# Designs tried in a protein design run: peptides against a protein of PDB entry 3ZOQ. Part 182

Target 1, 223 residues: chain A of PDB entry 3ZOQ
Amino acid sequence: QLLQDSWWNQLKEEFEKPYYQELREMLKREYAEQTIYPDSRDIFNALHYTSYDDVKVVILGQDPYHGPGQAQGLSFSVKPGVKQPPSLKNIFLELQQDIGCSIPNHGSLVSWAKQGVLLLNTVLTVRRGQANSHKGKGWERLTDRIIDVLSERERPVIFILWGRHAQMKKERIDTSKHFIIESTHPSPFSARNGFFGSRPFSRANAYLEKMGEAPIDWCIKDL

## One batch from the design tools (peptide; made by RFdiffusion4, then SolubleMPNN)

Design b2_p27_7_s1
Fold by OpenDDE base, seed 2:
Structure b2_p27_7_s1 (fold): chain B 223 residues (1-223), chain A 27 residues (1-27)
Amino acid sequence: as target 1 above (223 residues)
Amino acid sequence: SAAAEKAAAEEEAELEARELAALAALE
């Protein structure tokens, strides 16, 4: 798919590499033979909604939701009309406790993406009903490069790293320029061990204000 | 250690996968 010029300039060399060509060929077969999520047109939605230059905050996820109609190419986000997954519900609970936002009647985080929140999964596709089915197929190398080029950017970025999987990416982030907000994952299995009360939204906005940038409006309007 | 962190990350990923699988089973 065609990326925005700002991302294309940063990633064009990756798309020419053998690993990505192999990934692309694999994906062609997968989409032809299996039900793959998200829709192929939505794979790069995180990059479509948030240009390289417009990134203010990065929120890392693992891989897309694997149920029908759920994944929309944004980490933790689900399409309108889809039941909010438990982790997303906990994100909204923390949002409410942190900065007083109401719980939205949908799970779409597109409004965050449009404001400069890069909602990036480390793996960008999944087979229906098979979590992590596309792990280790090449996406991680591309998404690592996305983190790298953001880390190399002069204008600071805030990285929100929920859980140990995301926190493994810290080594790729230049902390002399960029800010990191860490906590346990919003999953019901870990949220009570540090995610709740971590106040990532107000903390992110505090960093943005310190940088002289406009804060994110984290509150999501009902549809 | 890096090895311990990797193991912990894999464990967390497994828990997340279980959560998603449970959700899918309810739909």
Scores: peptide ipSAE 0.045, ipTM 0.711, DockQ to the pose 0.035
Fold by OpenDDE base, seed 3:
Structure b2_p27_7_s1 (fold): chain B 223 residues (1-223), chain A 27 residues (1-27)
Amino acid sequence: as target 1 above (223 residues)
Amino acid sequence: SAAAEKAAAEEEAELEARELAALAALE
């Protein structure tokens, strides 16, 4: 719904388009008739925590967690007190191996978002217990535009693309200006095939340093 | 192919979703 001015300026034209109006009407019905995640106020949390100008790193996910209390409006992130999903656990394992961070006692990645890590899902809502239930309903067009306007930005961005779904967005990224970090997905089914040992966190910080920007403090403090 | 890549991406997402559902059922 309501976005910060920096994102609004980039996306306002999208919100006026028929596809988004149809998406909005669909969502109104879904939230009224079904249990939808995340909370409607949290749908755009990724954009709320990380302004257009403050984006340093983008991490793409597919769609929100579909269990109660899990989705936080940030890719891979779960609310404090929620058991860490397997993919998130593997992310923290790689974080530990990559740069020595301890495994946090919670799964909230808000600290990353506040530092300029855009934790963006390509689809921003999901029906309870039904993964990808809101696929193809219009979110992808909006999130593609988000990627596009970031790609068009002169200040470089680092895109971390885990798995094939995220990597399909590479064609939208101007690699003459922006940096890409690719590996297999952190899922237990794919992590051992390339995600582990990919060291995305140190690599991202290395790019930031080359750009003269402050690195991300990837280590997450216990709550 | 693009179709194969899309299918693989959907499979990854589905597998992750099933894992999450299984974990939720154990709690």
Scores: peptide ipSAE 0.060, ipTM 0.730, DockQ to the pose 0.062
Fold by OpenDDE base, seed 1:
Structure b2_p27_7_s1 (fold): chain B 223 residues (1-223), chain A 27 residues (1-27)
Amino acid sequence: as target 1 above (223 residues)
Amino acid sequence: SAAAEKAAAEEEAELEARELAALAALE
């Protein structure tokens, strides 16, 4: 897939490495033989919507939703018309409590991505009905490199790390230069143990303003 | 500690997977 120039300059060496070529061949077989999400054209949507230079905030997810019509290549986001997953509902509840936004009638986070919120999963594909089925196949090496090149960027980035899986990536982030917002995961199983009340949206905007950057408009309009 | 952290991360992933599976079953 063709990436924007800013990402291509950062990642071009990865695409020539054996691990990525093996991943690509695996994906060709998977898409031919199985139902794989998201659509192949949407795999790199996070990078398509948010250029390397435009990244202000990073929100890490694990892997895509594995149900029909759900995944759109953005972490936590679902296509319009799709029922909001429980974790996403809790994200919107915290958004409402944090900065007063209304809960949208859809689950698309594209408006965040267009403003510089990189909605990145660590694994970018999944088999239908089989969570983490593409874990350990090479995506993690590429997405680790994405985190690395952002960490190396001179202009600071805000990393929002919900849950332990995302927080494991903290070791790759230069915390002397970049800001980290950590809490428990928005899942119903963990949200009441720290996610609710963590106010990640107002905190992110406070840091952006301190850095002299425009804040994110986190409120999502109905479709 | 690293092993415990990995185990905790895997547990969270499994919980999320169960939620998604439940949603898919309702559709």
Scores: peptide ipSAE 0.090, ipTM 0.756, DockQ to the pose 0.037
Fold by OpenDDE base, seed 5:
Structure b2_p27_7_s1 (fold): chain B 223 residues (1-223), chain A 27 residues (1-27)
Amino acid sequence: as target 1 above (223 residues)
Amino acid sequence: SAAAEKAAAEEEAELEARELAALAALE
């Protein structure tokens, strides 16, 4: 799959490494023999919508939704017409309380991605009905490199790290240059323990303004 | 500790996986 030039320049060496070639061969078999999400054309949507140079904010997820028609290659995001997952519903509840946005009638976060919000999962594929089925197959090495090259970038980035899985990546982020927003995960099991009231959207925009950057329009219009 | 953090991250991942499985059953 073709990446934007800015990402290609940062990641081209990874694609030539044996681990990625093995991952690619594994994925070819998986997509041929099983139902894999997202569609193979959507695997790198996070990088397609947000170039390396255009990244303003990073939101880390674990792996794609594993139900039919859900995953669209963006963390936490679901295709229009798909019921919003509980975590996403809580994200929108916090968005409403934080900055007054209406709850959208769909779960697509593409509008965020187009504005420079990199919606990155650490693992980019999953088998139908089998969460984390592609964990430890090579994606983590690539996505770690994505975090690394962003950390090395001179222009600051805001990393939103919900939950402990995402927060484990903090050690890879140069906090002398970049900003971190941490809270508990938006999952119903953890949201009341710190996610609600964390106001990540207004805080992210406050950092962007301090850097002289245009803020993100987090409000999502109905389709 | 790093070990405790890893264990907690795995637990969180398991909880989210259960939520997603429940959603998939509705589709």
Scores: peptide ipSAE 0.084, ipTM 0.755, DockQ to the pose 0.036

Design b2_p27_7_s3
Fold by OpenDDE base, seed 3:
Structure b2_p27_7_s3 (fold): chain B 223 residues (1-223), chain A 27 residues (1-27)
Amino acid sequence: as target 1 above (223 residues)
Amino acid sequence: SAAAEAAREEEERRLEEEELAAEAAAE
């Protein structure tokens, strides 16, 4: 789908580069021959919901969920009616402990995206049942550019970097302008080692308030 | 050491990836 003008202006040069053309050709084959997630129209949902200028917070993921009906083009988010994955459950547990939000009866984070939370995976597609199957195919170069252009933006951004994969991108972020909130990943493997109690939601809002911006309403209503 | 840190980083990333895979498979 067509990107919002603000993102197009930032990324148009990338789409003309050979690596992206090769990625597109690969994806055409993949979507034709395999079951690929998310739906092709949802690949850029993170950019669709949150324009370049509207980004307040960035939350980085790795790649989409690879089960049927799960991925909706937003990191950590699942479509309504889909069982909440363990990491997402832990995100909601921390949300509850951090700022008192109730745990929603669904896993859609669209309400965050609409408020300026860019829910970006570093890899934007995956084969059904094959986690990271599209790793190293060109997405990382594009998403690195997304991080770069946000880092270059004058208006500050808050980067929430859960786990080492996301934290690897810290070197691309101008910390003289932007804020970084780091902790271990919400995964059951690491959540008790620092994610729980990290209070990323209240901390993000504290930064937003200091910037004179409206805080994020992190609480998610039931559907 | 730098090598040890890189190894720890890769291990944690692997665990995160495995968890995401497990989450998707559990649906």
Scores: peptide ipSAE 0.088, ipTM 0.741, DockQ to the pose 0.033
Fold by OpenDDE base, seed 2:
Order: structure tokens, then C-alpha cells, then sequence
Structure b2_p27_7_s3 (fold): chain B 223 residues (1-223), chain A 27 residues (1-27)
């Protein structure tokens, strides 16, 4: 996929590396032979919606939802009309308790992405019905580089790291420049152990305001 | 171990997604 200039300038060297070439060839085969999510045109939606320079907040996910019509290239987000996954439901519950937003009647987080929330999965594709099927195929190296170039950016970024998988990326983040918000994962298995009450949305906005930037309108309108 | 905890989280997420997929298939 063609990236906008801001991301292209940061990542063009990665696309020339053997690991990415191998990943690309793998993906070509996968999309030809298997049902892969998201749609190939949506793989880089996180980067399409949020330019390198426009990133204010990063929310890290693992890999895309693997059910039909769910994944739209944004971490935790589902296409309109798709039932909200339990983790996303908990995200909205925390959002409601944190800053008073109503629970939306859909699960699309595109409005966040358009405001500078980079909804990045560490792995950007998945086989239908096979969670983590594309783990260890090269995406992690690219997405690590995405984190790295953001960490290297002079303008601060807020990283929201839910759960241990995301928190493992903390070592890549220059905490002298950037802010990190950590809690347990929003999954029903872990949300009650720290995610609920963590108030990541108000905390993120507090950092943005401290930086002199416009806060994120986290509230999502019904469709 | 952070890696072990991440692996457990991954498994929990997998189970969550599988449950969601099963629900969707039943609808």
C-alpha cells in the first residue's frame, strides 16, 4: 500500500528491507489462498487516518479481529453494524465512567483516528478464524519501527499501553519526551484488575492540554 | 515473567475472540 508522505518518509527504508519483502510475498499468497482480514486496502488504515505528524495518542492492539466484517485496520475498532467485542465494550464502559461519554451504538473508532489517535495493531493481518496466525511474520518489526520513529519524534506522543503485550513496547519509548499510560487489558479476563478506573482518556487529554494541544473528543456519536 | 504474562493475555484474548466469533456464527 502507498502511504502518505509523512509516514512514507519515516518507513520507506523498512519497505526495502528483506523482512518486509518476505512479509509482502507471504501476504500476497495469503490473500490469494486464504480469507485474510482486514481487506488488503485497509491494512494500513491506522496510518491513513493518522499521519505521522498528526499522531497525538497511540493505542496498541495485538492483531485484527478474525471474524467476517469486523476488522477495519484499526486496533480494537470494528466496522459499523458489527457487535462490539467484549474488550471494546469495556473500553466504552471505562470511557463512560472516565469522562461521561455515552456508549455508542457501534464500535467504530474512526473518529478517534481522525483526531490523531493512532490505533495500531502490532500485527496488521490475520487469517479468518485463526487469531495470531500472522504473528512472527514480519509485521512486528515494522510496527516496532513505527513505535521507534514516533519515539524519536520531537513532538511528544502519548502511548496508551493496555496489558502486558502492549507494555512490552515500553522499552522502545523515550519516556523523557513521551508519556505512557499503562493499565491491565480491557479484556473481561483482566479489566477488573486495573483497567476499570484507570481513566486513560482523561489522563491522555490532561497530557495533551499540558502540551498545549487540543484534547481528543473521545465521545463517539451514534450512527 | 512479563513474556509469560503477555502470553497468558494473548490466550485470553484469543478465547474472547473465539467466543465472539461463535456468537456471530450462531446469529
Amino acid sequence: as target 1 above (223 residues)
Amino acid sequence: SAAAEAAREEEERRLEEEELAAEAAAE
Scores: peptide ipSAE 0.172, ipTM 0.793, DockQ to the pose 0.064
Fold by OpenDDE base, seed 4:
Structure b2_p27_7_s3 (fold): chain B 223 residues (1-223), chain A 27 residues (1-27)
Amino acid sequence: as target 1 above (223 residues)
Amino acid sequence: SAAAEAAREEEERRLEEEELAAEAAAE
């Protein structure tokens, strides 16, 4: 897939490495033989919607939703018309409590991505009905590099790290330049242990304003 | 202890993965 120039300049070396070539060949087989999500043209949607230079906020996920019509290449996000998964519902509940946004009638976070919120999964593909089926196949090395090049960027980034898995990436982030917002995961299993009341949206905007940048309009309109 | 914290972190990670799987399967 073709990337924007800003991302290509940061990642071009990765695409030439053996691990990525092996990943690419694996994906070719998987998409040919299995039902894989998201659609192959949507794999890099996070990078398509948010250029390297335009990244203001990063929200890390694990891997795509593995049900029909759900994944759209953005962490936590689902296509319009798809039932909101429990974690996403909790995200919207916190959004409402944090900054007063209404809960939208859909689960698409594209409006965030277009404003500079990089909705990045650690693993970018999955087999239908098989969570983490593409874990350990090479995506993690690429997405680690994405985090690295953002960490190396002079212009500060806000990393929102929900849950232990995302927080493991903190070691790759230069906290002298970048801001970290940490809490428990929005999952029903952990949300009551710190996610609710963490106010990540207002906190992110507070950092942006302090940096002299436009805040994110986190409120999502109904479709 | 460090071991207890590591175990808690691993359990949380597992629960997060399972929840994401369940969310996708619920459709």
Scores: peptide ipSAE 0.091, ipTM 0.740, DockQ to the pose 0.033
Fold by OpenDDE base, seed 1:
Structure b2_p27_7_s3 (fold): chain B 223 residues (1-223), chain A 27 residues (1-27)
Amino acid sequence: as target 1 above (223 residues)
Amino acid sequence: SAAAEAAREEEERRLEEEELAAEAAAE
């Protein structure tokens, strides 16, 4: 897939490395022989919607939803018409409590992405019905590089790290320049242990305002 | 301890994975 120039300049060397070539060959086989999500054209949607220079906020996820029609290449996001997964529902509950947004009738976070919220999974593909089936196949190295080049950027970024999996990436982030918002995961298993009431949306906007940047309109309109 | 922290992290990851599985299976 072709990337925007800003991302290509940051990542082009990765695509020539053996690990990525192996990943690519693996993916070719997987998409040919298995049902893989998201659609191959949507794998890099997070980078398509949010250029390197336009990133204001990063929200890290694990890997794509592995059910039919769910994943759209954005962390936590589901395509319109898809039932909101429990974690996403909790995200919207916190959004409502934090800044008063209504619960949208869909689960697409594209509007966030278009405003500079990089919705990045650490692993960008998955087999149908098999969570983390593409873990350890090379995606993590690429997505680590994405975090690295953002960390190296002079213009500050806000990293929202829900849960320990995402928080493991904190060591890659230059906290002298960038802001981190941490809480427990929005999953029903952990949301009551810190996610609810963490107010990541207003906190992110507060940082943006301090930097003299436009805040994110986190409220999602119905489709 | 570091080991206990790592174990907690792994447990949370497991829970997150299970949640993702549940989310996908809900439809």
Scores: peptide ipSAE 0.081, ipTM 0.734, DockQ to the pose 0.034

Design b2_p27_8_s1 (from b2_p27_8, 16 letters changed)
Fold by OpenDDE base, seed 3:
Formats: structure tokens, sequence, C-alpha cells
Structure b2_p27_8_s1 (fold): chain B 223 residues (1-223), chain A 27 residues (1-27)
């Protein structure tokens, strides 16, 4: 699937650069020789669901889930029928405590993406069973550019940065125009140190309302 | 079995986060 025109206009120069061509060739080999997640058609799902102009909120992840059927090209999200990973469970717990949403019976965040929540991992592919296997292969340069072009956008964006990895991107964000919501990561190992009670969902909506934009319906319906 | 699976999932998630954080901190 081709990127939406709005993203293509922002990223077309990156796709012509040597680093991306090398990444592309690497990925072709990886997908041919190994099991890589997500499906190659789903790599850019975050950009497919949320156009450049439609981005209201960005939630940064690390790299895709590396188990069968999990990754769907959206940070933290899992395909319907997949058991919710611990971090995602904690996200839903915070969502419930923050704004009263019920815990959904699935882990798909597609409904957020369709509303303008860019669910972006910094690394967009992974080998089956090998976390971070595609780290440092070129994805970070592309996703940094995604952050940069959003930072350069005149219409404000809300960046939700959970944990140190995501917070490392703060230096790329023009805080004179954009809003940042920071806390510890939703992982069970860090959630109680600041993620729980951080109320990122209500805070994001408060910023959206201040900007005169429609809030996100964060509540996810059961399937 | 569910508790064991949960533990494994939590440890895997921790390892993923820590590995990424360490790698980016080294930059």
Amino acid sequence: as target 1 above (223 residues)
Amino acid sequence: MEEELKRLEEEEEKARIEALEKAYAAQ
C-alpha cells in the first residue's frame, strides 16, 4: 500500500536517501529468509491510518511485538484475538482510571489511529522472537524525520512520551508549538513509578479542546 | 500456566524496554 499523499510529500526525500535504500534491501532479504513482523503490508499502518495532516496525538513505541500474529504496525496495539501484553493492559487500566473507559476484550488501538492518534514505533520491524533485531538498521532515521516534520507543522501536536526511550525524542520537538505528556513507561516494571495516575488521555483531550479541536474518543468498544 | 505465561510476558517486555533504553542512552 502506498503512503497517503500527505505523508509522501513529507517523506519522499527520505525514501531516496541511501540509508533507506539500504534498509529496504535489508528488509527484502529479511522477509524472504526469516519471519518478520509485522506483515510487510502493515509496516506503515500508523501512517496509513493517520495522515500527516490528521495527526492530533503521537504515541511513541519502541519496536513491534515479535510474537506470531501480534504486531499490526501500530505502537502498543495487537490484532484482535491476541492476548493483551502487560504494557497494554496497564494502558487500559490507566484509561479506565483516567476517564472511566471499560477494559476492552481486545488489544486493537485502530480506533485511536483513525481519530488522529499516530501510534508510531521508532523501529518498524522485528524478527520473530528477536526483540530489537532491526534496531540501528535505518528505521530510527526515518522515524526521527517523521517526528521532525510533525514538529515543523504549524498546527500543534500532542506527543505522549512513555519511558526514557520515547523521551529521548523530546529534543526534536518544538515545545513552543507542541505539547508533551511525559511519564514512566506502562510496563509492569515502571508503571507504578509514574505512569499510573499520569492521566495522559484526559490531559491530551484538554489540550485538544484548548486548541479548538475535537477530543479523542479513547474508549474502545468490544468486538 | 497463566501465571507463568504472564511472568514470561512481563520479563520479555522488560527486556525489550531495557534493551532499547540502553541502546539509545549509548548514543
Scores: peptide ipSAE 0.028, ipTM 0.564, DockQ to the pose 0.066
Fold by OpenDDE base, seed 4:
Structure b2_p27_8_s1 (fold): chain B 223 residues (1-223), chain A 27 residues (1-27)
Amino acid sequence: as target 1 above (223 residues)
Amino acid sequence: MEEELKRLEEEEEKARIEALEKAYAAQ
């Protein structure tokens, strides 16, 4: 798929590798034979909304929502009109407690992406009703490379790592240059064990201000 | 532990979606 020049320059070598060609062929079969999310044109939305050079913050997710109309190609985000998943509801609760934002009447995080928040899942596709069905098929190698090229960037990045899955990527991040914000996952099963009260939004903005960058407007207006 | 909790979340979300689909199909 077509990417912005800044991402293409960083990732072009990956697309020629056998693993990615195999992934692409797998995806062609999957999209032809069954319902796959997100829409194929939305797979790389995280990279479309946030260029390599514009990345200020990274929020890692696992894989897309597997229900109809949910996945938007952005981690944790759902299309407008879709009921907010429990983890997303908890994200908004923490946002409210952290910096006073109102709970929006939708679950789209596109406004964050447009400000430099890379909402990256480690796996970028899923079969309808089958969570993690595309795990181990090649996406992780590409998304690891995305983390690597951001880690190699001279301009600092803030990585928000919720839960063990995201935190496992910490070994790929040069912590001498980049900032890490860690807590438990926003899931109802883990949010009360550290996510609530972690204040990732104000902490991220504090780092941005320290670097002389504009903070993120985390508050999401209603549609 | 966190991976297990995440798996449980995914399973519950799957069950919720399936339940909703069944409910809508019954209408």
Scores: peptide ipSAE 0.023, ipTM 0.606, DockQ to the pose 0.172
Fold by OpenDDE base, seed 2:
Structure b2_p27_8_s1 (fold): chain B 223 residues (1-223), chain A 27 residues (1-27)
Amino acid sequence: as target 1 above (223 residues)
Amino acid sequence: MEEELKRLEEEEEKARIEALEKAYAAQ
């Protein structure tokens, strides 16, 4: 199976649908003819690190970083050794201000993923140097379904929605059952307009505690 | 070259996010 059993059970029907088959064929061509990120084996890393049942928090991104060696299949995350992008730097600044975590010397958020933070981009691939190049190719339908099946889950989920793109997904979330944390995007263009001071990490943990779940250790150790 | 590429990528990411936010604000 491509995915963990818990995700496979939720998404198997999507993979059989024509749109996904078309997406798959497109991706085969793209990876053969272009430099595509992330590595093909890393496309579903968010689902690999965080099972359907283990999801506690969802952080939505747009699409992968399009530079060499950056994307690792997790929203906002970069591989160790990669310079932290500005948005990620701001995420860590807010993390420090919110709950006192030190700014890590790397940008990998794998430790969050392993704790149940689904770091999901709405589009899971990108051409080198071409942001949003795979927008509208079918990923959004799959990732919408991911949001849907999480929304349908009985066990509550916390959705952190930074910026308008992510917030557009709010309509798919049963807010009677799940929790939403919204702010402006961590980008330098928007962070001062609401992201800084939004305290998403402590707020997420507060919800988890109310639900009787273990909080996320958001602090990232140096490598 | 890597530093320059990183700078360009950072600027492009910023521009992309800004453009997206502006587009949604215009709706």
Scores: peptide ipSAE 0.030, ipTM 0.563, DockQ to the pose 0.062; fails the geometry check
Fold by OpenDDE base, seed 5:
Structure b2_p27_8_s1 (fold): chain B 223 residues (1-223), chain A 27 residues (1-27)
Amino acid sequence: as target 1 above (223 residues)
Amino acid sequence: MEEELKRLEEEEEKARIEALEKAYAAQ
């Protein structure tokens, strides 16, 4: 089975729909004819690392990094050995200022994913060197459904929404049950306009503690 | 718009990667 049982139960109907079949056929052609990121086996890594029931926090990204060896199927995350992209550097700067974590010597956020942080891009694939090349091809419908089924969950979720693209998903989130942390995007072009000082990590943990949940260990160990 | 800001960031990363690839190919 492609997905964990908890996600399969929530999403199985989507995979039978025409839009997803068309997306799948498109992806088969794309991966055969061009260099697509991430590796096809890593497309659903966010769902692999974090089951539906284990989701505590959601961090939304737009689409994967489009450079060689970067994307690993997790929003904002890069494989070990890859130079940290500017937005990720700023995420770690805010992490340090917020809760005192050291800046890690790599950019992998897998440790967050394993603790219940769903690192979800709204679009899950990209052509090499062509940002947003797979926008509007069907991924957004699936990832909207992921947000919807989390919103429908009784157990509360914390949504961290950096920037306007992510914040556009607020309308799909039941704010009577779930918590939203919003700021500008961590990009160098917007981080100084509200991301820095937003303290999303301590705020997320404060909500988790209020709900009787274990907090996230946001600090990332060096490799 | 945040999408545009991210696009610009991605373009900068693309340029960096392309520069590294060119440097590697020149060696």
Scores: peptide ipSAE 0.026, ipTM 0.602, DockQ to the pose 0.138

